# Ledger of designs, part 280: peptides against a protein of PDB entry 3S8F

Target 1, 157 residues: chain A of PDB entry 3S8F
Amino acid sequence: VLTLFVAVPSLMTAFTVAASLEFAGRLRGGRGLFGWIRALPWDNPAFVAPVLGLLGFIPGGAGGIVNASFTLDYVVHNTAWVPGHFHLQVASLVTLTAMGSLYWLLPNLTGKPISDAQRRLGLAVVWLWFLGMMIMAVGLHWAGLLNVPRRAYIAQV
Target 2, 166 residues: chain B of PDB entry 3S8F
Amino acid sequence: DEHKAHKAILAYEKGWLAFSLAMLFVFIALIAYTLATHTAGVIPAGKLERVDPTTVRQEGPWADPAQAVVQTGPNQYTVYVLAFAFGYQPNPIEVPQGAEIVFKITSPDVIHGFHVEGTNINVEVLPGEVSTVRYTFKRPGEYRIICNQYCGLGHQNMFGTIVVKE

## One batch from the design tools (peptide; made by RFdiffusion4, then SolubleMPNN)

Design b2_p26_7_s2 (from b2_p26_7, 15 letters changed)
Fold by OpenDDE base, seed 2:
Formats: sequence, C-alpha cells, structure tokens
Structure b2_p26_7_s2 (fold): chain B 157 residues (1-157), chain C 166 residues (1-166), chain A 26 residues (1-26)
Amino acid sequence: as target 1 above (157 residues)
Amino acid sequence: as target 2 above (166 residues)
Amino acid sequence: GVMAFMDLLMATMKEFFLTVYAKLLS
C-alpha cells in the first residue's frame, strides 16, 4: 500500500522531468514528436548519465511495484529478480546520477571546464556502464522469472 | 518567461501522462501473463500461525521428524518441516504422488528459505511464524530444497530433499 | 486532472491485485 502510494508521486515526478526535457529540447531547436530528444545535449556526460539512470529506473520502478505487492512478490521473492531490481535502482539510477553530478560539480568547483578528451571519456564511461547494467538487469530479471533463487550457487531451471 | 515555460510544460505533461498510463496497462498485462504461467500448482494456504521457536524442537508437531508427515485425509497430507541451521527435517520428506500436500514450515533459530526446485514453492521461513504452502506433486522423483535466505556460514550447504513416491 | 489520474491509477492497481489474490486462493 505504501509503495503504491509513493509510486504515484514518483511517476508524476518522472513525467514532469520528461516534460521539462521535452521543453528544453524544443527550445534547443528540436521539432516533431521525437526531434526534441535529439536536440538535447547528448555530448555532455553530466546530462547523459542521469538521463540514462532515469531510463533504467523506469523498469526498476515497475519492478518495485511487483516486489512490494503481496500477490506478485510471491513469484519473484528471493529470486534473481530482486538483485536485478536493485541493480537498476542503485547501480543504474543512483550511480549514474552521482556520476553525472560529479561531471557537473568538479568543473564548477575548480572553475575550469573539462577537456574535450575528458568529456569523450566520460561519455564512454556512462554509456558502457548503462549498457552493462541493462544486460545484467535483463539477465537477472529473466532468471528470476524462471525461478532461479538468489543467494544460491545452484539452481534447476 | 516562467509563465510561458510552465504552460508549455503542462501541455507536454498531458501527453506523458497518457503515455505512462498506456505503459501501465502494458506492464499489468505482462505481469498478469507471468502470474498465469508461473503460479500454477501452488496455492497460498492457511492463515498467520505463530509458534514459540524456543520450544518447537521439543514439543508439538515439529518435534519428531518421524511423525512429521501426517495424513489428514484421503490423498491429503500435512508435512511439518523445520528449517534450521543448517538443514531441513525431516530429510528426506517422503510424500505420495498426486496427493495434496500442505507444508507447514517454521524455524527454531534464524530466518531461512524454503525453495523447492522444479516447483513454484518458494517461501521465507521466520522463527515464530509458520509458513504454509499447498502443493500437489504430479511427477514422482526427488525434489531438492534450497535455502535462499542467508542464514550463516553454512547457508550454501543447507539442502533438503522431497521424495515423491508413486 | 492530476487527482483523477491518481485515483484511476490506484483503483486499477488495487483491482488488479485483488483479482490476482482471488485467483491465487481459488
């Protein structure tokens, strides 16, 4: 009940963020249904990282509802599904947001912008991180649905 | 300026809300499908039952592994299982094929898991509480019980066996 | 509008979960 209650404000927040991004993209010259996405600053790791985190948080949030629901939790409880959920929430959203924040914070603290090389490296890091997290998360969720237990080194699937 | 931005954001929010609602139904459908295909054969049974974990080994239906399997009716059994550090009792659990089995599982020490491989039986066992699951084994053979809740140094070796007889 | 959406969401989720619960108990 509490999770479901929290889920609604969270979704509203997500929609607000998405709306803000769309508006920003359109201000940057993006047009059409998806053109605003391309217009966003994808060349800035401080932007890309938290956005990728948010993308990972979407399925994670859905999983959170599953995990918190009595009837649905019966299916996924103590399976590989759970660590999959955690990695989306913590290792994706939180971690990528932290990375993005760092890319913003350090230049502001030092008063010096990051070099182009550092920028490109940062982009590579966050994209590779996201890719790895998605692969792992999909695998863990898949295994969980097949009733692979967590905290066990053996399983019959 | 801020007013203009606010108005524009609100317009976009409506679209995103609609999209989110659509996705919600997609997720619900997927979850429903998963439940329909993965919960078959296992029925949550019973109500919250409490026991004293300090005496469960000495008295009551869990005290004697030899008496753990109780026939409650024609082709119906109740099995009183203890999950402890580090194993299960009785071990093996012997039940007939095709019988309706009610597992009543509790712990005398710490939290354990009760995951029966090859089935959808997967419950967490808490000291002081009785976990109840109902299942009918349609296929004879051996089913391994795995602890999927960390319970100490011997957790990884905590196994049991259910033997289903024809 | 926002409140209506929230109500719909909560009602939908509740109904779904209850339906699943009933199914599991059958």
Scores: peptide ipSAE 0.000, ipTM 0.651, DockQ to the pose 0.077
Fold by OpenDDE base, seed 4:
Structure b2_p26_7_s2 (fold): chain B 157 residues (1-157), chain C 166 residues (1-166), chain A 26 residues (1-26)
Amino acid sequence: as target 1 above (157 residues)
Amino acid sequence: as target 2 above (166 residues)
Amino acid sequence: GVMAFMDLLMATMKEFFLTVYAKLLS
């Protein structure tokens, strides 16, 4: 269970980030329980991408706790569950964060702001990426729970 | 004002921490559900047992596939299984329906997987270590064993069969 | 109640997944 202690600082970080987002949203005029979310800059792909990554990281993190649990890991280990997990962690969070970073970095490096068309295209890209990753991840986790093996080309189910 | 911002964030953190407590109950429920639905019939061993992978083929309970299935009591068997590149021994593994089977699985060469389709038996097999799984087959028939840990060029074709007799 | 909810959730995910993939393959 020592491995599960890693979840503590991770959760603390996650909630700190969430708190920061809420603060930012409220500073931008958001009110109420959920109004601050709407007030965040959802028109900026540099913001949207990493936030979507974080959203994907939540179920991934929960899955991490499962994977770190001895009894539960026995159920899901080396099944399709595992690829589902790290696609959320790496291909979603890390990749989307990288995408978001590029949307910020490139304009700064070139000294040229992105056009409105580029901005809209960027938003489309990150949302589509997120959607695809969520579909794949849900499918893989589902398959894993049905005991579909990892690293095998065939399955009974 | 950084100080003001930090104080505000702290206030929000308290709210999110409260939310986290609520989520703990959700996670507990998920764990309970998973245990109830996916772990029935399989009891993994909590004891580490070691063997010499260099001699496991020549001496000991894994050496003779004809003697791999050992009756240890009424309706109780121990099956000594080798996972190797690229297959399983014995193959097929023949066991009675309804009997309590203790699988003792090891490898003489590299790491393999032991995934039995139709069951929740799924363990890694390490050279020098013995994986122990207890299971009772309730339904007769053939169960395919799949290697789900990459073990070389023949990994994709590494299969075994458990035959459960009525 | 919890078990029933989880079963429903899993069933919903399954149906959604299959629906999306079916559309992509057709």
Scores: peptide ipSAE 0.016, ipTM 0.701, DockQ to the pose 0.046
Fold by OpenDDE base, seed 5:
Structure b2_p26_7_s2 (fold): chain B 157 residues (1-157), chain C 166 residues (1-166), chain A 26 residues (1-26)
Amino acid sequence: as target 1 above (157 residues)
Amino acid sequence: as target 2 above (166 residues)
Amino acid sequence: GVMAFMDLLMATMKEFFLTVYAKLLS
């Protein structure tokens, strides 16, 4: 029950953040149903990283509800599904947020802005990380649904 | 200006909260789909049964592996399984094809896993508690039991076998 | 509004899990 309770505030927070992003995008000139997304500062790795983390956290959050269910746990418990969930939550949201924080923090600490080349490299790193994590996460979740065991070096599938 | 921004944010929040509610039902639907497609053949028991792990090897239905498989009906069996460091008892477990099998699994020592390959049987085995899983094997052959909970130095080699006879 | 949403969410989740639980026990 307590675990399920955690899902409620996080879900509300996530969509509140989305609302604020929409507002920001519209203030930046974005119009229409999705035009505000394009208006966001996608050229800044300090922005892109945590946003991608949040995107990865969405399916992870759904998976959290699955993992926390006493009934659905029979399907996914101690399978590759669980590491897949962890990697979405930790290696996606937390890690990308940390990466984004560094892209803000280091220039601030040094007093010098990052170069354009460094910015582009940062964007590449963040997007590649996200892509890799999504591939890994999908694979692990899929394997888990196929009953690939966790903490075992062998599987029938 | 801040007030205007706040009001605008609130307007967008209404839409996103509605979307959130819609997504909740989407998640529920996905959960239901996952459950329906991946739990076939396994009926978990919601009853708590306790045993004394210090005596389970000496007395009771788990004490004699030769008597671990008990026919409880014309096409029903109960199998009393011990998961221990580092193996399963009895091993192999022999059951007939098409029969309803009720596994009663417990541990005399530490926490273990009971994952049967080729099936969705996957439970943790706690000392002092009895895990109950109901399953019907439709295909004859050998099914490997894997321990998927770290239990010590021999964890990686802790395997068992279920032999389903025609 | 927020509280109502939270209540609805919790109620929906609870009912769903209880329904699934009942089905699995049958």
Scores: peptide ipSAE 0.000, ipTM 0.658, DockQ to the pose 0.071
Fold by OpenDDE base, seed 3:
Structure b2_p26_7_s2 (fold): chain B 157 residues (1-157), chain C 166 residues (1-166), chain A 26 residues (1-26)
Amino acid sequence: as target 1 above (157 residues)
Amino acid sequence: as target 2 above (166 residues)
Amino acid sequence: GVMAFMDLLMATMKEFFLTVYAKLLS
């Protein structure tokens, strides 16, 4: 029973981050239910990367609850579902956050701002990364639901 | 200004926290609803059973592959399976179609997987513990057993076969 | 709008859980 309550701190943290984003967007002139999203600095790869990571983390978090559920875990355990979950959590959120951090950190450490070309390239990189991760994650989750095993090179389907 | 900003942030945080808690309850309720309205098709497992992995090969029901399949009733069998590095015993496992099969699976060495393709049988096998899985094969044929838990250098080649006879 | 979204979310999650749980019956 207490197992599912482990999700509470994680959800609280996630939505606290969302609250911070909403506040930031509204400070930038965004109004309404969704206007604050558009007002966020989507032209900055240092911002876009971790936000995309967060977006990937949402379904991953939902999957975490599934994985922690005794009965539901029976369906997905040691199937391709689990790698799909990990790629959302690690290869999406953690990796994109690291990428975003570098886009901010390196220019500041070197004292040299990134060029416009570098900025555009950075945006392309993080969006392509996100797209690839989402495609792979959907595929892995799908395969997992079809009982494709993990840690095996062969499957029935 | 700083005070106003602080209050605004707190308001947003409180709103999102409330939303998060509400969603948590919704998810829990949905899970509970699903569990309450549908029969659990979970493969029945026996009570916690332990064995000595150091002697399981020498004595007991797992020691002789030729005696691994035991008829316990008119249409019921118990199959004592060893998952080891790197294979399964017995192999193949021969069982009749339509019979209720109780698999008693353990390991003499390391943790292995027991994943039977075409079925919902998917358990980890721990040394010193007996995994119990109950299943009835409706269709005759061959079912491949896959080790889905890394167990060493030969893990990728660790396969078994269940032959369901008419 | 928010209520509609919540209804959709609940419906989607319900279908998801039912689908996953149904696999236990196979």
Scores: peptide ipSAE 0.000, ipTM 0.711, DockQ to the pose 0.344

Design b2_p26_7_s3 (from b2_p26_7, 12 letters changed)
Fold by OpenDDE base, seed 2:
Structure b2_p26_7_s3 (fold): chain B 157 residues (1-157), chain C 166 residues (1-166), chain A 26 residues (1-26)
Amino acid sequence: as target 1 above (157 residues)
Amino acid sequence: as target 2 above (166 residues)
Amino acid sequence: GTLLFMQALMDTYLAFFLSTYAKLLS
């Protein structure tokens, strides 16, 4: 009950963040329904990383509501679903946010901007990380719904 | 344009809030329904039924695996299962097809899992507490019990079997 | 754009709920 209650303001926050991104994109010259997305600084890993983290957090948040629901938790508890949820929350949102923070923090602390090579490498790392995480998360959630147990190396399915 | 967009966003936010609240009530209703009718097969015992994990092996219904399966009525059985490091008793658990089985599961040592493959039986077993699950096996055969809660060095090898007889 | 995001998010959450509930009923 509490989790579901907290989910409401969290979702509102998500909407606000999305709106903020749209405003930012439009301020950067983006136009139309999707032009504002393209106008965002996708060439900056400090931006891309946390945004991808937020995207991964969306299904993770949905899973959080499921996991906190008594009847639905019975279905997913101690199945591969749970690791899938964790990897979205920790390995996606937290980790990618940390990565993004580093890409911002280090240049600011040293007073030196990252090189172009470092920037490109950072973008590659962030995108590959996100892709791998999404593949794994989808697989784990799928396996969980098929009743594949957590913490077991065997399953009938 | 911005004002129109904001107004539209607010409308969607209200819709989402309504959805969230509706889902909350749906889940509460489902919980209540499940608890009232036991349709999910899980009878939440919580702190309602407790046992002493230090004596559960020596006395009581879990003490003798040979007496673990108790017929409580016509086509109704209670099975007292111990999950321990590292296995289950009795093993195998033999029950008739089509019978209503009430599993009473506890642990003498640490937390274990009780996951029966091919079924929706999936509970954690806590020392000092009794997990209760109601299930009817419609198909004969062997059902493997898997521990899905890490319980020590032998966790990965902790298996049991339920044999459903025709 | 934000409206579409909101709709997609709602659809995602609904899908999660329905999928798990379907499993519960199976």
Scores: peptide ipSAE 0.205, ipTM 0.734, DockQ to the pose 0.668
Fold by OpenDDE base, seed 3:
Structure b2_p26_7_s3 (fold): chain B 157 residues (1-157), chain C 166 residues (1-166), chain A 26 residues (1-26)
Amino acid sequence: as target 1 above (157 residues)
Amino acid sequence: as target 2 above (166 residues)
Amino acid sequence: GTLLFMQALMDTYLAFFLSTYAKLLS
């Protein structure tokens, strides 16, 4: 029962990351409740990718808390819910963070900056990836709640 | 002013921490309430029970499929189910509508799943362990059992049926 | 701004919890 308190450090981390982004945005000239968001470097795929990963990580983390609950895990275990959770955690956060890292790392390692066309393509890639992952994740979580089993080719619904 | 911003962030962090802890207590309280009232669709019927997977097919309540459904009282039954590679025993499982059914499920070989469509019954079945699930079928008909834990090459074809009689 | 974000996060967590809780009770 008290196992749920393991979520406290992660929630604190979430706050710290969000606060850091707000601070950075305000340093870049953003003002007001939401102006700092617009001030962030959304034209850089190396920034956008991990941020989108973090956004996907939020519902994934929520699912993590559910999965960590002994009683609630019974409801969702080995249903489509679980793949939905994994795709948010691994295929969204980890993958997008890796993608973002590459958009920064490769130009620096080779000494050749990416072209404007490559930058735009990178932005398109990470946004489309995020969109697709969110659609799939919502579907999988929904299916899980409808008791669609994991690792089965058939379902009642 | 960076110093003021830092101080504000720390204050807000403490507030967030307190709020998070409070919400976690709410979640825990709801879980505790559910456990205390036993209002879930699937309720454990007993404590952890163990069985020898090497002999479960030869002796004991799981050995004879014809004796798998045992009436334990008025409108109460215990069903001894084996999940094996690759199927369920007995199959079909026949139970009366409205009866309180206690499923006692185990495996003689590897880990399997026991997912009953149309219900909240969804458990992993471990060799050497007896999974106990209590459920009452309110509607007559056929309920498909699906293995949702990979158990080998024939996993995708591992199905069973519960027939609820009027 | 961060506080509003955190509130939205917590609302998401609550929604997930309640959805599964409702299923558990069904």
Scores: peptide ipSAE 0.380, ipTM 0.832, DockQ to the pose 0.776
Fold by OpenDDE base, seed 4:
Formats: structure tokens, C-alpha cells, sequence
Structure b2_p26_7_s3 (fold): chain B 157 residues (1-157), chain C 166 residues (1-166), chain A 26 residues (1-26)
């Protein structure tokens, strides 16, 4: 039960990040309820990648609460649910953040800006990565709920 | 201005915090409800039983697979199951339909999994620890036991069978 | 906008919770 309270700082962090994005978007000229989103630099893979990672982290965090619950963990532990969870956490959030960091770091280290072609390719990569990761993660969570075991090549379903 | 925006953010943050805490307590309450009304077939941790994995094969209720299924009452059985590298004993486990089965599972070697297909039975089996799961099979047939915890080179082939008889 | 986002986040959490809860009760 006490472990569940660890979710509070995470939820507060989520708010802070979201609020920061809204604030930034509004500073960039975005107005209205959704205009701030459009105003964010979606043409920069260094921005898009970590944001997509954060979006993937949302269901991952939800799974974290489940996995940390004694009773709920019983039904999901060592099922396909678990790989679904950490693929969102590691292969989505961490990986996309790393990718985004690379898009920022390399130009700074080399002193050479990325070309427009490289930028477009980067955008394609991070979006495709995110899409694929979401499809896989949803599938894994669904399979887990259908009692597909982890670390086994067979399942009743 | 920026100051007003900051104040607004703080106000919303407080609201979100309150809402988040409220929802958290809802989740906790639901979990508490399940703990109070449902065991999910798993015996509470307060009844943790220990055994010596080095002798579990030689003495005690796990030593003889032929004596592993013990009738403890009318329509009640206890099944002493060993998960080992790489299989289960007894295999098959034969139990009657509709009977309340208490599985007592342990390991003589390494950590294994005990996942019964078609059921919510899903526990890790630790050497020196007895996992206790209660379940009633309502449908006759064969239920496959799968090891879902990596236990060595033969992990992928580690299966068992529960045969539920009419 | 942030509030709506956070609401969606919480909806996701609830959905995950209820899904596993349903399985637990099955």
C-alpha cells in the first residue's frame, strides 16, 4: 500500500512537464485550448522524441501502479503484460529520450547543424518508433490479460 | 503576465494534487476490498511456510510423487508439487472436478514458475519457500503447467499437466 | 489544456487498473 504513494511524485512530475509544455507553447504564440500544442517545435526531432517518450510513459506508469500492487501483480506477473510495461518504460521513454538527446548533442559536439534531410529522417524515425512501440505494447498488455505467459513460446489462447 | 501564469499553474497544481491523491485512495480502497473479500487463490503471505530444499526430495510430503495428492477432507485435497529443473512432479497431477485443491509448491534447486493455463494460478516458486495456492477446477480436462520464470537451459521445455477428472 | 491532458492520463490509469481488476475477479 505504501508503495502506491510513490505514484504521487510521478503524477506531480507529469503535471509539471505538461504545464511546462503548455507554457512554452503559449510563449511561442499558441492560443486557446489546443493552440499551444501546435506552437511547439514539432519540426525538431530533438523535441519530438522525448515528448513521444513521455506520452508512452503514461500507460507505462499506469502499469507501474498495477505491477506494484500486491494483488493486481498476481494476475499480470510473468505474463506478456510485464514486457509490455518495460518496453514502454525503457524502449519508449528512455530510448526516445536518448534519441532526442542525440539529435541535440551531435550538432553541438561537431559544431555542424543537421541537414534538412537528416532532420526529416529523424522525425520519421522517432514517429515510426513510437508507433511501433505503442502497437507492440498494447498487444503485449492485451496478451498478458489473456494469460499469455512470459518466457514461453506457447499459450493456451 | 508571467506572474499571473505562474499563480494559475500553482493553483491548478494544487487541484491536480488533490485529485491525484483522491484517485490514489480510490485505487487503494479497491485493492483493500479485494484483499478483504478475495484471495485470488493465494494464501496470505502471513502463512509463509519454509522447507529445506536440500532434503525436500528425500523426506517429507514432496518426497514421493505417488503420495503427493492427499485428501484432507470431503472434496478437499492438498497437492504437494515440486518444480525442478526441468519439470514438475507429480506429472500428471490428477484431481477431481469440483474439489477444492490446495497446491503446495516448492523447488529443490532454483526459482521456477508455476503458471496453470486456463486459470489465474500464477506463482513463482522459490527454493526453501512453499507457495500455497487454492483453486477449484470447474471444468474437467487437462491444464498445462508452464514455467514462466527462467530457470536454466531447459526452461523452455519445462511443462506439467493437471488432469481434472469428472 | 494541461488539465485535460492530466485527465486523459488519469483515465488511462483507471483503465489499466480496472482491466487488471477485472481479471483478478475472474
Amino acid sequence: as target 1 above (157 residues)
Amino acid sequence: as target 2 above (166 residues)
Amino acid sequence: GTLLFMQALMDTYLAFFLSTYAKLLS
Scores: peptide ipSAE 0.436, ipTM 0.850, DockQ to the pose 0.793
Fold by OpenDDE base, seed 1:
Structure b2_p26_7_s3 (fold): chain B 157 residues (1-157), chain C 166 residues (1-166), chain A 26 residues (1-26)
Amino acid sequence: as target 1 above (157 residues)
Amino acid sequence: as target 2 above (166 residues)
Amino acid sequence: GTLLFMQALMDTYLAFFLSTYAKLLS
């Protein structure tokens, strides 16, 4: 029961990251309630990728709280819910962060900046990846709530 | 300006922390409530019931499939289910509609799953441990049992049936 | 702005919790 308090550091981290983004956006000239978001460098895949990963991590984290609950885990454990959860955590946050890191690392290591074509392609890749992950994750969580079992080729629904 | 911003952020952070803690308490309270009322289906035991997986097939309530369904009271039954590679025993499990069924599930070999379609019954079955689930079938018919934990080469074909009779 | 984001995050958590809780009680 008290396991849920483990979420406190994560929630604080989420706040810190969000606040950092807001601060950065405001430093870049963003004003108002939402202007700071627009001011962030959305044209840089090295920025967009990890941010999208963080966004995907939010529902993943929500699922984490559920999975960590003894009682709630009973109804979701070894259902499609579980793959939905870790795909958000691993294939969204971790993978997108890795992608973003690559977009930063390679230019710095080679000393060659990425071309505009490469930049645009990178943006397309990370956005499409994020979209696909969200669709799949929603489907898997939904299926899990419908008692679709994990590791089975058939289901009632 | 930087100092002012920092101070403001800290203030908001404290507020968020307080709010988040409050919400977590709400979540915990709800979870505690379900545990207290045993509405989860799984019967919490003060002591984990254990069995010897090496002898469970020879002696005890799981040994004879014909005696697996035991009436423990008016409209109350205990069903001793064995999950093994690769199936369930007894199969089918026959229980009456509307009766309170307590499933006592264990394994003689490896970890298996016990997922009953159309219900919230879903437990992992560990050798040496007894999983206890309480459920009342309100509708007659056949309910398929699915193994949702990988247990070997025949895992995908490991099914059972619960027949609920009127 | 950050506070609103955090509120949205918490709403997501609540939604997930309630959805599974409803299933638990079914």
Scores: peptide ipSAE 0.449, ipTM 0.863, DockQ to the pose 0.815

